# Peptides against a protein of PDB entry 4DOW: the designs that were tried, part 33

Target 1, 157 residues: chain A of PDB entry 4DOW
Amino acid sequence: TFSWVGRPLPNRKQFQQMYREICMKINDGSEIHIKVGQFVLIQGEDNKKPYVAKLIELFQNGAEVPPKKCARVQWFVRFLEIPVSKRHLLGRSPPAQEIFWYDCSDWDNKINVETIIGPVQVVALAPEEVIPVDQKSEETLFVKLSWNKKDFAPLPP

## One batch from the design tools (peptide; aimed at target 1 Q43 F76 E114 I117)

Design b2_p22_7_s4 (made by RFdiffusion4, then SolubleMPNN; from b2_p22_7, 11 letters changed)
Fold by OpenDDE base, seed 2:
Parts: C-alpha cells; structure tokens; sequence
Structure b2_p22_7_s4 (fold): chain B 157 residues (1-157), chain A 22 residues (1-22)
C-alpha cells in the first residue's frame, strides 16, 4: 500500500494535490519512503526487467474516480529495450549496469504509484569515467548518454 | 525534464558514491 507523507504542497492544479514524499508499505510490514528526485524501478511486462525512472512529481489525481496516487517520471531505457537495429549506434557493448536517459516525449510519463517496485540508485558519469562493476556498486545503475530513438548523445553539462 | 538540473544532482551522488568505495 501507498500513503502520502507530509502535507500537500501548494499548487495551482484544480484536481491535483502534490506531495514531496510517499510511503510504500511492504507485505512484511516494513516501510520504504520515496521522495521526489529519487530513482525507482517500475513494474514491467512479464519476464521483463523493471523500467527505470526518476520521480519528478508525486500527486493525487482527484479528477479520477476514485482518486489515484500518481507520479510523473523521467524515463530511462535499458540497452536491451532499444531496438536491435539501433543498438550498433552505441559503438560499444555496454555493461549491464548502464542505462540511458530517454530523450523523447512520446512515452507517457504519468504512472500509478502502485507500479513502483522500489528505489534504485542511479549515478551519472562523464564519458571518460569507467563504470565500476564490483560488489559495492553491483546494485547501482549508471548513465552517460541519452537516447532519442534516433541516436545516442552525451548528456549536456 | 531539464538535463542540467538532473546532472548537477547526480554529480553530488557520484562523488558520494566514489567516497564510499574508498
């Protein structure tokens, strides 16, 4: 289950209440707090790895009946989510921990918070920096480039 | 979303991560 943490933030949207933090209660009774700006894993298709996203907004959509707890996200894409015909454009074989900033507006960036699996660590690196693959960073994802469905590009400074 | 804002935030995280690994 999900519940809002704190008071709603001031906003000008008629049917939306915005929040900074949400609490995710797990089956074992433990609680995970997730804030705007953090990265999360989103439920994917069956037998597919979860999607990766950064939380931009947390809001309750009162226009829906019943009201829904939602989030607006910035999507990231895994290498294997990129069409096979385009993967060669990277010019290298990326490590499993590398993801890419999705630089397109064609994807719906509104999600239901119930699709959130949990938090994940995402770190941006400069092109010359090596992606560390060790026990300490095994659960960390890294991003160097963006993907816009046409080509890869460096992240702006 | 603004790349620059996100990058600045992540630079801090990267530095923190590097420090923890040492």
Amino acid sequence: as target 1 above (157 residues)
Amino acid sequence: MDYSKWLKENEKKASELAAKKR
Scores: peptide ipSAE 0.020, ipTM 0.531, DockQ to the pose 0.028
OpenDDE base, seeds 1, 3, 4, 5: peptide ipSAE 0.015, 0.013, 0.015, 0.019; ipTM 0.418, 0.403, 0.430, 0.573; seed 4 fails the geometry check

Design b2_p22_8 (made by RFdiffusion4)
Pose (drawn by RFdiffusion4):
Structure b2_p22_8 (pose): chain A 157 residues (1-157), chain P 22 residues (1-22)
Amino acid sequence: as target 1 above (157 residues)
Amino acid sequence: FERNESDEVKEMVKELDEERAE
């Protein structure tokens, strides 16, 4: 379950209250803070890996009744979310830890915070950097490229 | 971390997946 942490950010959008941070309680019993700018795993279909997204806004949406806690995200896509016909355009076999900045506005970016599984570490690498493949049996995901429905391209600014 | 098994969340996930499959 989720709760807001502290005061809302200076108001921007009507009927919404924005927060820098959200508190998540687990059945391990502890509390974890997830902040705007951090990444989350978002529950998708039961037979697939979670979606990955960067939190770009956290908000209480008064336009829904009863009101809900929501997030706007920048999507990332997994390699399997890229059309099979387009996968060769990458020119290599990406590891499971590699993900792609989704640079397209076609998919809506608003989610209910209850769809959040939890935070995930996502790291930007230069194209020539190699993914560890180091130990921790890492839970970290790495991003080198964006995908725009057409081609793989550099990470945006 | 664990998935949320509530019916409400499952409905939201279904709607999101349908929108993405369009």

Design b2_p22_8_s1 (made by RFdiffusion4, then SolubleMPNN; from b2_p22_8, 8 letters changed)
Fold by OpenDDE base, seed 1:
Structure b2_p22_8_s1 (fold): chain B 157 residues (1-157), chain A 22 residues (1-22)
Amino acid sequence: as target 1 above (157 residues)
Amino acid sequence: FERNESEEVKKEVKKFEEERKK
C-alpha cells in the first residue's frame, strides 16, 4: 500500500496535488519512503526484469475516478530491452548492472505508484569510469550513456 | 505493466489519421 507523506506542494495543475514523498508499506509491515528524484523498480512484463525509472513527480490524479496516486518518471532501459539488431552499436558487452537513459518521448511516462516494486540505487558514471562488478555493488545499477532508439550517446546534463 | 505510447505520440497519430481522412 502507498500513502502520501507530508503536505501537498504548490501546484497550478488542475485536478492534481503534488507531493515530494510517498510511503510504501510492505507485507511485513515495514515502511519504505520514496522521494522525488530517487530511482525505482517498476513491475514489468512476465518473466522479465523490472523496469528502471527515476521519479520526476508524485501526484494525486483527481481527474480519475477514483483518484489515483501517480508518478511521472524518466525511463531507463536495460541492455536486453534494446533491439538485438542495434546492440552492436554499443561496441562492447556491458555488465548486467548497466542501464541506459531513455532519450525518447514515445513512451508514456505516467505510472500508477502501485506498479512500483521498490527503490533502487542508480549511479551515474563518466564513460571512462569502470563499472564495479563486485559483491559490494551487486544491487547498484550504473548509467553512462543514453539511448534514443538510434544510437548511444553521452548522458544528458 | 507495459510502457504504452505517450500522449504526444497518440495526438500525432490522431492528427495524421484525421488529415488522411480528408
Scores: peptide ipSAE 0.167, ipTM 0.688, DockQ to the pose 0.048
OpenDDE base, seeds 2, 3, 4, 5: peptide ipSAE 0.163, 0.162, 0.165, 0.164; ipTM 0.685, 0.687, 0.687, 0.681

Design b2_p22_8_s2 (made by RFdiffusion4, then SolubleMPNN; from b2_p22_8, 8 letters changed)
Fold by OpenDDE base, seed 5:
Structure b2_p22_8_s2 (fold): chain B 157 residues (1-157), chain A 22 residues (1-22)
Amino acid sequence: as target 1 above (157 residues)
Amino acid sequence: FERNKSEEVKKIVKELEEKRKK
């Protein structure tokens, strides 16, 4: 289950209440708090593996019946999600921990919070920085570049 | 559909999926 934490933020959007934080209840009784700006794993479609995204907004959509707890996200993409014909553009074989900032607007960036599996650590690195691939760092994902369906580019923000 | 994930990330995902209360 998901519940809002704190009071709604000031906003002018009709039928929407903005929040900074949401609480995710886990089956073992524990709770995980997720905030705007954090990175999360999102349930994939059907048999697909989870997606990676950064939370941009948390909001309740009152235009739906019943109201839905939603999030607006910035998507990331894994190397294996890049078309085979374009992978050579990276010029290297990335480690499994590397993801890419998805710099396109063709994907819906609104999700239901119920699709959130949990938090994940994502670290932005400069292009010259080495991605650690030791066992201690395997739980962390790393991003250096963006992907805009045409080419790889330096990370935007 | 297999994605480029480390073994540790796969483990974390599995644990979270099993514990998640929708």
Scores: peptide ipSAE 0.028, ipTM 0.621, DockQ to the pose 0.044
OpenDDE base, seeds 1, 2, 3, 4: peptide ipSAE 0.043, 0.026, 0.041, 0.028; ipTM 0.650, 0.602, 0.601, 0.587; seeds 1, 3, 4 fail the geometry check

Design b2_p22_8_s3 (made by RFdiffusion4, then SolubleMPNN; from b2_p22_8, 9 letters changed)
Fold by OpenDDE base, seed 4:
Structure b2_p22_8_s3 (fold): chain B 157 residues (1-157), chain A 22 residues (1-22)
Amino acid sequence: as target 1 above (157 residues)
Amino acid sequence: FERNKSEEVKEEVKKFEEELKK
């Protein structure tokens, strides 16, 4: 269950009400607040790890009936989402915690918030920085590079 | 959930398909 937190932001888009924050109610009754700019896990395909995305907009889409709570996201990809034939381009075996900025526009960046599993911590690192891999930080994901379906590259500015 | 193609790509594909039908 998702509900908006706070009042809508100034509206410039027809059929949309924009928000800064959304509340996700969990099974145990607790609530998690997710804000624009945070990273989230998105429900993936069956038997696959969740997608990772950065929230860039939260909005209610009034063009839909009934109105849908939506988000615009910047997609990230896990290494396993990279085609097998191109994984060698990384030149190394990444830790499981590494994700990549998806630098393509071929994916729809609008999602329904109902697909959000929850927030996740993503830390951007310089190429020379070592990704800490320990049990304490296992939940944290790290990004050093972008992936544009052709090659890996430094993160976009 | 699976990522859907962007509207841009959808339109591109549509145009391409229309051209193929000519």
Scores: peptide ipSAE 0.232, ipTM 0.701, DockQ to the pose 0.051
OpenDDE base, seeds 1, 2, 3, 5: peptide ipSAE 0.227, 0.229, 0.228, 0.228; ipTM 0.696, 0.697, 0.698, 0.697

Design b2_p22_8_s4 (made by RFdiffusion4, then SolubleMPNN; from b2_p22_8, 7 letters changed)
Fold by OpenDDE base, seed 4:
Structure b2_p22_8_s4 (fold): chain B 157 residues (1-157), chain A 22 residues (1-22)
Amino acid sequence: as target 1 above (157 residues)
Amino acid sequence: FERNKSKEVKEEVKKLEEERKK
């Protein structure tokens, strides 16, 4: 269950009400607030790890009937989402915590917030920085590079 | 959930398909 937090932001878009924050109610009754700019896990395909995305916008899409709570996101990809034939381009075996900025426009960046599993911590690192892999930080994901379906590259500015 | 193709890509594909039908 998702509900908006706060009042809509000033917006000129006819069918959209934009928000800064959304509340996700969990099964135990607790609530998690997710804000624009945070990273989230998106429900993936069956038997696959969740997608990772950065929230760019939160909005209610009034053009849909009924209106849908939506988000625009910047997609990230896990290494396992990279085609097998191209994984060698990384030149190393990444830790499980590493994700990549998806630098391509072939995916729809609009999602329904109902697909959000929850927030996740993503830390951007310089190429020379070592990704800490320990049990304490297992929930944290790290990004050093982008992936544009052709090659890996430094993160976009 | 699966990532869907962007509107841009969909339009491009549609255009290509229309061209093929001509």
Scores: peptide ipSAE 0.221, ipTM 0.697, DockQ to the pose 0.051
OpenDDE base, seeds 1, 2, 3, 5: peptide ipSAE 0.220, 0.212, 0.218, 0.220; ipTM 0.696, 0.691, 0.695, 0.696

## One batch from the design tools (peptide; aimed at target 1 F76 V77 T115 I116)

Design b2_p23_1 (made by RFdiffusion4)
Pose (drawn by RFdiffusion4):
Structure b2_p23_1 (pose): chain A 157 residues (1-157), chain P 23 residues (1-23)
Amino acid sequence: as target 1 above (157 residues)
Amino acid sequence: SFTRELRDPNDPYTFGTAPPLRP
């Protein structure tokens, strides 16, 4: 379950209250803070890996009744979310930990916070950097490139 | 669960900023 932490940010959008942070309680019993700018795993279909997204806004949406806690995200896509016909354009076999900045506006970017599984560490690497492959049997995901429905390209600014 | 859907063009969309590169 989720609760807002502290006061809302200075108002921007009508019928919405924005927050920098959201508190998530687990059945391990503890509390975890997830902030705008951090990354989350978002529950998709039961037979697939979670979506990955960067939190770009957290908000209480008064336009829904009853009101809901929502997030706007910047999507990432997994390699399997890229059309099979386009995968060769990468020119390599990406590891499972590598993900892609999704640079397209066609998919809506609003989610209910209840779809959040939890925070995930996502790291930007230069194209020539190698993914560890280190230990921790890492839960970290790495991003080198964006995908725009046409081609792989550099990470945006 | 959540499913990605096509955005209505009449609705606003906000892009995020990429994370900084690892030092």

Design b2_p23_1_s1 (made by RFdiffusion4, then SolubleMPNN; from b2_p23_1, 10 letters changed)
Fold by OpenDDE base, seed 5:
Order: C-alpha cells, then structure tokens, then sequence
Structure b2_p23_1_s1 (fold): chain B 157 residues (1-157), chain A 23 residues (1-23)
C-alpha cells in the first residue's frame, strides 16, 4: 500500500495535490519512504526487467474516481531496451548495471505509484570512470550517457 | 504492471534533471 507523507505542496493545478514524499508498505510490514528526486524500479511486462526512472513529481489525481496516486518520472533505459541495430553505437559492451538517460519526450511519463517496486540507487559517472562490477555493487545502477533514439551522448546538465 | 506508451502530444511534458556526477 501507498500513503502520502506530509502536507500537500502549494500548486495551482486543479484536481491535483502535489507531494514531496510517499510511504510504501512492503510485504514484511516495514515501510519505505520515497521522495521526489529519488530513483525507482517500476514493474514492467512479464519476464522483463523492471523499468528504471527518476521521480520528478508525486501527485494525487483527483480527476479520477477514485483519486489515483501518481508520479511523473524521467525515464532511463537499459541497454537491452536499445534497438539491436543501434547498440553498436555505444562502441563497447556495457555491464549489466549500466543504464542510460532517456533524452526524448515521446514516452508518457506519468505512472501509478502502485507500479513502483521500490527504490534503487543510481550513480552518475564520468565517461572515463569504470563501473564497479562486484557483489557489493550489484544492486546499484550506473549512468554515464544519454540515449536520444539516434545516438549516445553525454548526460545533459 | 506497466508498459511504456506514447505521450499525448497535447499534454505538457516535464523533463527531469540528470543526477550530478559522483565526485
């Protein structure tokens, strides 16, 4: 289950209440708080790895009945999400922990918070930095580059 | 479960800021 943490933020959008933080109750009964600006895993299709995204906004959509707890996100893409014909543009074989900043606006970026599996650590590295691939860092994802459906490029500022 | 879909071109788009590089 998901519940809002704190009071709604000031905003001028009708039927929407903005929040900074949400509480996720997990199976063992413990609670995980997720804030705007953090990174999350989102449940994808069957037998597919979860999507990775950065939380941009948390809001309740009062236009729906019942109201829905939603998030606006910035997408990352995994290497396997890159079209096969374009993967060679990276010029290297990335480790499984590498993700790419999706620098396009063609995807809807509103989600229901119920699709969130949980938080994940994402670390941005300079292109020359080596991604650590050890047991201690297996749960951490790393981003060096952006992907704009045409080519790989440095991260936007 | 979620599947990415195309954005409605009439909707306002909000992009995020890339995370800062690790020092």
Amino acid sequence: as target 1 above (157 residues)
Amino acid sequence: MYKRVKRDPNEEYFAGKAPPLRP
Scores: peptide ipSAE 0.477, ipTM 0.910, DockQ to the pose 0.909
OpenDDE base, seeds 1, 2, 3, 4: peptide ipSAE 0.456, 0.449, 0.467, 0.451; ipTM 0.903, 0.900, 0.906, 0.901

Design b2_p23_1_s2 (made by RFdiffusion4, then SolubleMPNN; from b2_p23_1, 8 letters changed)
Fold by OpenDDE base, seed 3:
Structure b2_p23_1_s2 (fold): chain B 157 residues (1-157), chain A 23 residues (1-23)
Amino acid sequence: as target 1 above (157 residues)
Amino acid sequence: MYTRTLRDPSEEYEAGTAPPLRP
């Protein structure tokens, strides 16, 4: 179950109410609060690792009946999601923790918040910085580069 | 479950990571 935290942010969109924070209730009754600007895992297909995204906006879509809780996201991609034929463009074998900023507009970036599994830690690094490998390597993700379906590039500003 | 993109049918993908061919 998802519920808004706090009052709607001022906006001029007629059928949208924007929020800073959403509360996710887990099966055990505990609550996790997720804010705009944080990173989340989003449920993908069965037997696949969840998608990684940064929350850009949290909003209620009042044009729908009933209103739906939605988010606008910036997508990231895992290395293994990149077509095999293009992986060589990276010029190295990345660690499992590395993800890439998806620098294309061809993907729908509006999601239902119900697809959010939970928060995840994403750390931006410079290309020369080393990604640490530890027992919690799958819990913290690192981003150095963007991917635009053609090549890898430095992160967008 | 959320699907953000479709697979390029001309490309190969790692097992278990390929997006769907169609909705």
Scores: peptide ipSAE 0.247, ipTM 0.827, DockQ to the pose 0.125
OpenDDE base, seeds 1, 2, 4, 5: peptide ipSAE 0.237, 0.208, 0.218, 0.220; ipTM 0.818, 0.795, 0.803, 0.802; seed 1 fails the geometry check

Design b2_p23_1_s3 (made by RFdiffusion4, then SolubleMPNN; from b2_p23_1, 10 letters changed)
Fold by OpenDDE base, seed 4:
Structure b2_p23_1_s3 (fold): chain B 157 residues (1-157), chain A 23 residues (1-23)
Amino acid sequence: as target 1 above (157 residues)
Amino acid sequence: MFVRKKRDPSEEYEKGVAPPLRP
């Protein structure tokens, strides 16, 4: 279950109440707080790795009945989400922990918070930096490049 | 189950800011 933390931000959009933080209650009874600007895993298709996204906004959508807790996100893509025909453009075989900044606006970036599996650590690295692959960093994802459906490029400023 | 879908062009789009490089 998800619940808002704190008071809503000043009214900016009709039918929307924005928040800085949301609380995710886990099965064991523990709670995880997720904030705007953090990264999350989002449940995708069955038997596929979850999507990765950065939270841009947290808001309650009052236009829906009942109101829904939503988020606006910036998408990342995993290497396996990139079309097979274009994967060669990377010029290397990335480690499983590497993700790419999705530099396109063609995807809907509004999600229901209920699709969030949990937070995830995403670390940006310079191209020359080696992605660590150890037990401690296994759950950490790394981003070096962007993907714009045409080619890989440096991260946007 | 969630599948990313095409954005409605009429919907507002906010570009995210990439995370800063690790120090």
Scores: peptide ipSAE 0.473, ipTM 0.908, DockQ to the pose 0.895
OpenDDE base, seeds 1, 2, 3, 5: peptide ipSAE 0.473, 0.466, 0.472, 0.470; ipTM 0.907, 0.905, 0.907, 0.907

Design b2_p23_1_s4 (made by RFdiffusion4, then SolubleMPNN; from b2_p23_1, 9 letters changed)
Fold by OpenDDE base, seed 5:
Structure b2_p23_1_s4 (fold): chain B 157 residues (1-157), chain A 23 residues (1-23)
Amino acid sequence: as target 1 above (157 residues)
Amino acid sequence: MYKRVKRDPNEPYEKGVAPPLRP
């Protein structure tokens, strides 16, 4: 289950209440707080790896009945999400922990918070930095490059 | 369960800020 933490932030959008933080209650009864700016895993289709995204906004959409707890996100893509015909453009075989900043606006970036599996650690590295591939950091994802459906490029400023 | 869908071109889009490089 999900519940808002704190008071709504000031905004001028009709039917929307914005928040900074949301509380996720896990099966064991423990609670995890997720804030704007953090990274999350989002449940994808069956037998597929979860999507990775950065939270941009947390808001309640009052235009829906009943009101929905939503998030606006910035997408990452996993290497396996990139078309096979374009993967060679990377010029290397990435480790499983590498993700790419999705530098396109063609995807809807509004999600229901119920699709969030939980938070995930994402670390940005310079291209020359080695991605650690050890058991200690297997849960951490790393980003070096952006993907704009045409080519790989440095991360945007 | 979620599947990415195409954005409505008339819907405003807010571009995110990339995470800072690890020092």
Scores: peptide ipSAE 0.507, ipTM 0.920, DockQ to the pose 0.898
OpenDDE base, seeds 1, 2, 3, 4: peptide ipSAE 0.502, 0.502, 0.501, 0.503; ipTM 0.918, 0.918, 0.918, 0.918

Design b2_p23_2 (made by RFdiffusion4)
Pose (drawn by RFdiffusion4):
Parts: structure tokens; C-alpha cells; sequence
Structure b2_p23_2 (pose): chain A 157 residues (1-157), chain P 23 residues (1-23)
């Protein structure tokens, strides 16, 4: 379950209250803070890996009744979310830990916070950097490129 | 479109979570 942490950010959109941070309680019993700018795994279909997204806004949406806690995200896509016909354009076999900045506005970016599984560490690498492949049997995901429905391209600014 | 398929998949899951919360 989720709760807001502290006061809302200075108001920007009508009927919405924005927050920098959200508190998530687990059945391990503890509390975890998830902030705007951090990344989350978002529950998709049961037979697939979670979606990955960067939190760009956290908000209480008064336009829904009853009101809900929501997030606007910048999507990432996994390699399997890229059309099979386009995968060769990458020119290599990406590891499972590599993900892609989704640079397209077609898919809506608003989610209910209840779809959040939890935070995930996502790291930007230069194209020539190698993914560890280190130990921790890492839960970290790495991003080198964006995908725009047409081609792989550099990470935006 | 792949993007539409992904969005439909996500919306279905979101609706189920919302139905569970409404209970």
C-alpha cells in the first residue's frame, strides 16, 4: 500500500496534487521511499517481465473519483517489446539487463501507483561500455540507446 | 501496432488491479 510523504509540490495542474516522493509498504513489513526521477518495475501481464519506467511525476489525481495516486512515466522498452522485424537494426544481441529509452509519445504515460512492483536501479552507459556481467547477480538494468519505433538512436538530453 | 498492443496489455492489468482495490 502507498502513502504520500509530506507536503505536495507547488501546484501546477488543476485537480491534481504533485509529490516528490511516495512511500511504499511491503509485506516484509518495511517502508520504501520511491522518488520522482527513480525507476520502477510496473506490473504487466502475468506471463511477461515488468515494464520499466522512469518516474517523471507523482500525483494525486482529483479528476478520478474516488481519487487515485498516479504517476507519469518515461517508458523504457525491453528488447522483446521491439518488433521482431526491427531487432536486427541494433546490430547485436542485447543482454537481458539492457533496456531502451522509449522515445515516442504514442503510448500513454499515466499509471496507477498500485501497478508499481517497486524501485529498480537503471543505469545509463556509454555505447562502448560493457554491461557487468559483474556480480551481485545484478538486479540493475542498463540503458545505452533509445528506440523510436524506427531505429535505435542515442539517449536524449 | 506494437505500441498499441503494449498499451492494451497494460490497461487490462491496470483495470484488474483497480477492480481488486474496489473490493
Amino acid sequence: as target 1 above (157 residues)
Amino acid sequence: DTTEELQEEFEKVEEKIEEELAE

Design b2_p23_2_s1 (made by RFdiffusion4, then SolubleMPNN; from b2_p23_2, 8 letters changed)
Fold by OpenDDE base, seed 4:
Structure b2_p23_2_s1 (fold): chain B 157 residues (1-157), chain A 23 residues (1-23)
Amino acid sequence: as target 1 above (157 residues)
Amino acid sequence: SFIEELQERLKKVEEKIEKELAK
């Protein structure tokens, strides 16, 4: 169950109410608050690994009946989601914790909040920075580069 | 807790990825 936290933000978009934060209530009754700007895991299809995304907007779409709680996201991709034929372009074997900024518009960046599994920690690193592998960071994902379906590039500003 | 479960799941996912990359 998802519910909005706080008052809607001022916006000019008709049929849309924007929010900063959403509350996710899980089965045990506990609540997790997720805010715009945070990273989340999105449910994959057919037992696929969860997708990684950054929340850029949280909004209720009033144009739909009934109104739906939605989010706009910036997608990230895992190395294994990159076509095999192009993985060599990275020039290295990335650690499992590395993800890439998906710099393409071919994916729908609108999601239903109900597909959110939960929050995840993502840390941006400079190319020269080493991804730490320890127990404290094992749940943390790291991003150094973007992927635009053609090549890897430095992270966008 | 949910967070712990999520962390564990994430860990498993990452481990799986690592194993696949190691092949």
Scores: peptide ipSAE 0.018, ipTM 0.389, DockQ to the pose 0.028
OpenDDE base, seeds 1, 2, 3, 5: peptide ipSAE 0.015, 0.020, 0.018, 0.016; ipTM 0.420, 0.403, 0.399, 0.416; seed 2 fails the geometry check

Design b2_p23_2_s2 (made by RFdiffusion4, then SolubleMPNN; from b2_p23_2, 8 letters changed)
Fold by OpenDDE base, seed 5:
Structure b2_p23_2_s2 (fold): chain B 157 residues (1-157), chain A 23 residues (1-23)
Amino acid sequence: as target 1 above (157 residues)
Amino acid sequence: SFIEELQKELEKVQKKIEEELAK
């Protein structure tokens, strides 16, 4: 179950009410608050790992009947989501915790909030920094590079 | 980092929106 937290934000978009925060109730009855700017795991396809995204906007889409709680996101991709033919461009074997900033506009960046599994920690690193692979970092994802379907590139400072 | 800078900018935008709501 998802519910809005706080008042709608001012905006000029017709049929859309924007919010800063949403509350997610999980199975044990506890509540998790997710804010714009946080990273989340999104339900993937069958037998696939969840997608990773950063929340850009939270909004209620009044154009739908009934209105739906939605989010606009910045996508990240896992290495295994990159085409096999292009993976060699990385020039290294990445750890399982590495993700890449998806620098393309061909993906729909609107999601239903019901597809959000939960928050996830994402840490940006410089290219020369080593991704820690220990028990403490098992739940943390790391991003060093962007992927634009053509090549990998360092993230801007 | 790019992500950190983006987060900072987002926070600034959010603050501005909150200020507008208060007016």
Scores: peptide ipSAE 0.030, ipTM 0.455, DockQ to the pose 0.025
OpenDDE base, seeds 1, 2, 3, 4: peptide ipSAE 0.020, 0.030, 0.027, 0.020; ipTM 0.416, 0.456, 0.517, 0.464; seed 2 fails the geometry check

Design b2_p23_2_s3 (made by RFdiffusion4, then SolubleMPNN; from b2_p23_2, 6 letters changed)
Fold by OpenDDE base, seed 2:
Structure b2_p23_2_s3 (fold): chain B 157 residues (1-157), chain A 23 residues (1-23)
Amino acid sequence: as target 1 above (157 residues)
Amino acid sequence: SFIEELQERFKKVEEKIEKELAE
């Protein structure tokens, strides 16, 4: 289950209440707090890897009945999520820990918070920096480039 | 929804990869 933490932010949009933090209750009864700006894993299809996203906004959608707890996210994609015919554009074989900034604003970036599996660590690196492979970084994902469905590009400084 | 669309696209990509690996 999910519940809001703290008071709503000042209203900026009609039928929406915005928040900075949400609480996720896990099966064992423990709680995980997730804040705007953090990275999360989003539920994929059965036997498929979850999606990676950065939380931009947390809000309750009052236009729906009943109201829905939602998030606006910045999507990231794994190399295997990119069409096979375009993977050669990267010019290298990326490690499993590398993800890419999905630079496509024409797609809906709203999700239901119920699709959130949990938090994940994502670190931005310069193109020349090597992705660590030690045990400390095993659960960490790394991003160097963006993908806009046409080509790869460096991230803005 | 956007997630459903991504999931469908992901499925298609994975199926394509599997097909290519089987060839």
Scores: peptide ipSAE 0.023, ipTM 0.439, DockQ to the pose 0.118
OpenDDE base, seeds 1, 3, 4, 5: peptide ipSAE 0.019, 0.017, 0.012, 0.020; ipTM 0.442, 0.415, 0.364, 0.339

Design b2_p23_2_s4 (made by RFdiffusion4, then SolubleMPNN; from b2_p23_2, 9 letters changed)
Fold by OpenDDE base, seed 3:
Structure b2_p23_2_s4 (fold): chain B 157 residues (1-157), chain A 23 residues (1-23)
Amino acid sequence: as target 1 above (157 residues)
Amino acid sequence: SFIEKLQKELEKVQKKIEEELAK
């Protein structure tokens, strides 16, 4: 189950209530708090291969009946989510922990919070920096570049 | 856990990449 943490933020949108934090209650009764600005795993067609996204906004859509808890996200893509014909443009074999900033507007960036699996750590690196491989960083994903369906590019500011 | 599942999947992905490069 999902519940809002705290009171709605002041906003001018008539049918939306914005929040900074949401609470996820897991089956074992434990609770996980997720905040705007954090990275999360989103359920895909295969639960073993979740999508990666950064939370930009958390809001309740009051225009729906009943109101739905939603999020606006920035998408990231894995190397294998890039078309085979374009993968050579990277010019290297990426490690499994590398993801790419999805720099396109063709994907819907609104999700239901029920699709959130949990939080994940994502670290931005310069293109020349090496991705560390140790147990401490094993659970961490790394991003160096963006992908805009045409080519790879440096990360946006 | 979800992190463990992700890690397992990422390992599989890496193996597939290595196999393709070995061809």
Scores: peptide ipSAE 0.034, ipTM 0.435, DockQ to the pose 0.025
OpenDDE base, seeds 1, 2, 4, 5: peptide ipSAE 0.028, 0.024, 0.026, 0.027; ipTM 0.457, 0.496, 0.456, 0.465; seeds 1, 5 fail the geometry check

Design b2_p23_3 (made by RFdiffusion4)
Pose (drawn by RFdiffusion4):
Structure b2_p23_3 (pose): chain A 157 residues (1-157), chain P 23 residues (1-23)
Amino acid sequence: as target 1 above (157 residues)
Amino acid sequence: FVPSLTVQEWIDMHAEAANKLAS
């Protein structure tokens, strides 16, 4: 379950209250703070890996009744979310930990916070950097490229 | 003002968008 932490950010959009942070309680009993700018795993279909997204906004949406806690995200896509016909354009076999900045506006970016599984560490690497492959049997995901429905390209600014 | 969606409806909407992307 989720609760807001502290006061809302200075108001921007009508009928919405924005927050820098959200508190998530687990059945391990503890509390975890997830902040705008951090990444989350978002529950998709039961037979697939979670979606990965960067939190760009956290908000209480008064336009829904009853009101809901929501997030706007920047999507990432997994390699399997890229059309099979386009995968060769990468020119390599990406590891499972590698993900792609999704640079397209076609998919809506608003989610209910209850779809959040939890935070995930996502790291930007230069194209020539190698993914560890280190230990921790890492839960970290790495991003080198964006995908725009046409081609793989550099990470935006 | 609109009725709120369930978590399942959100999952379905995201799944639809992801499937369209994967095609």

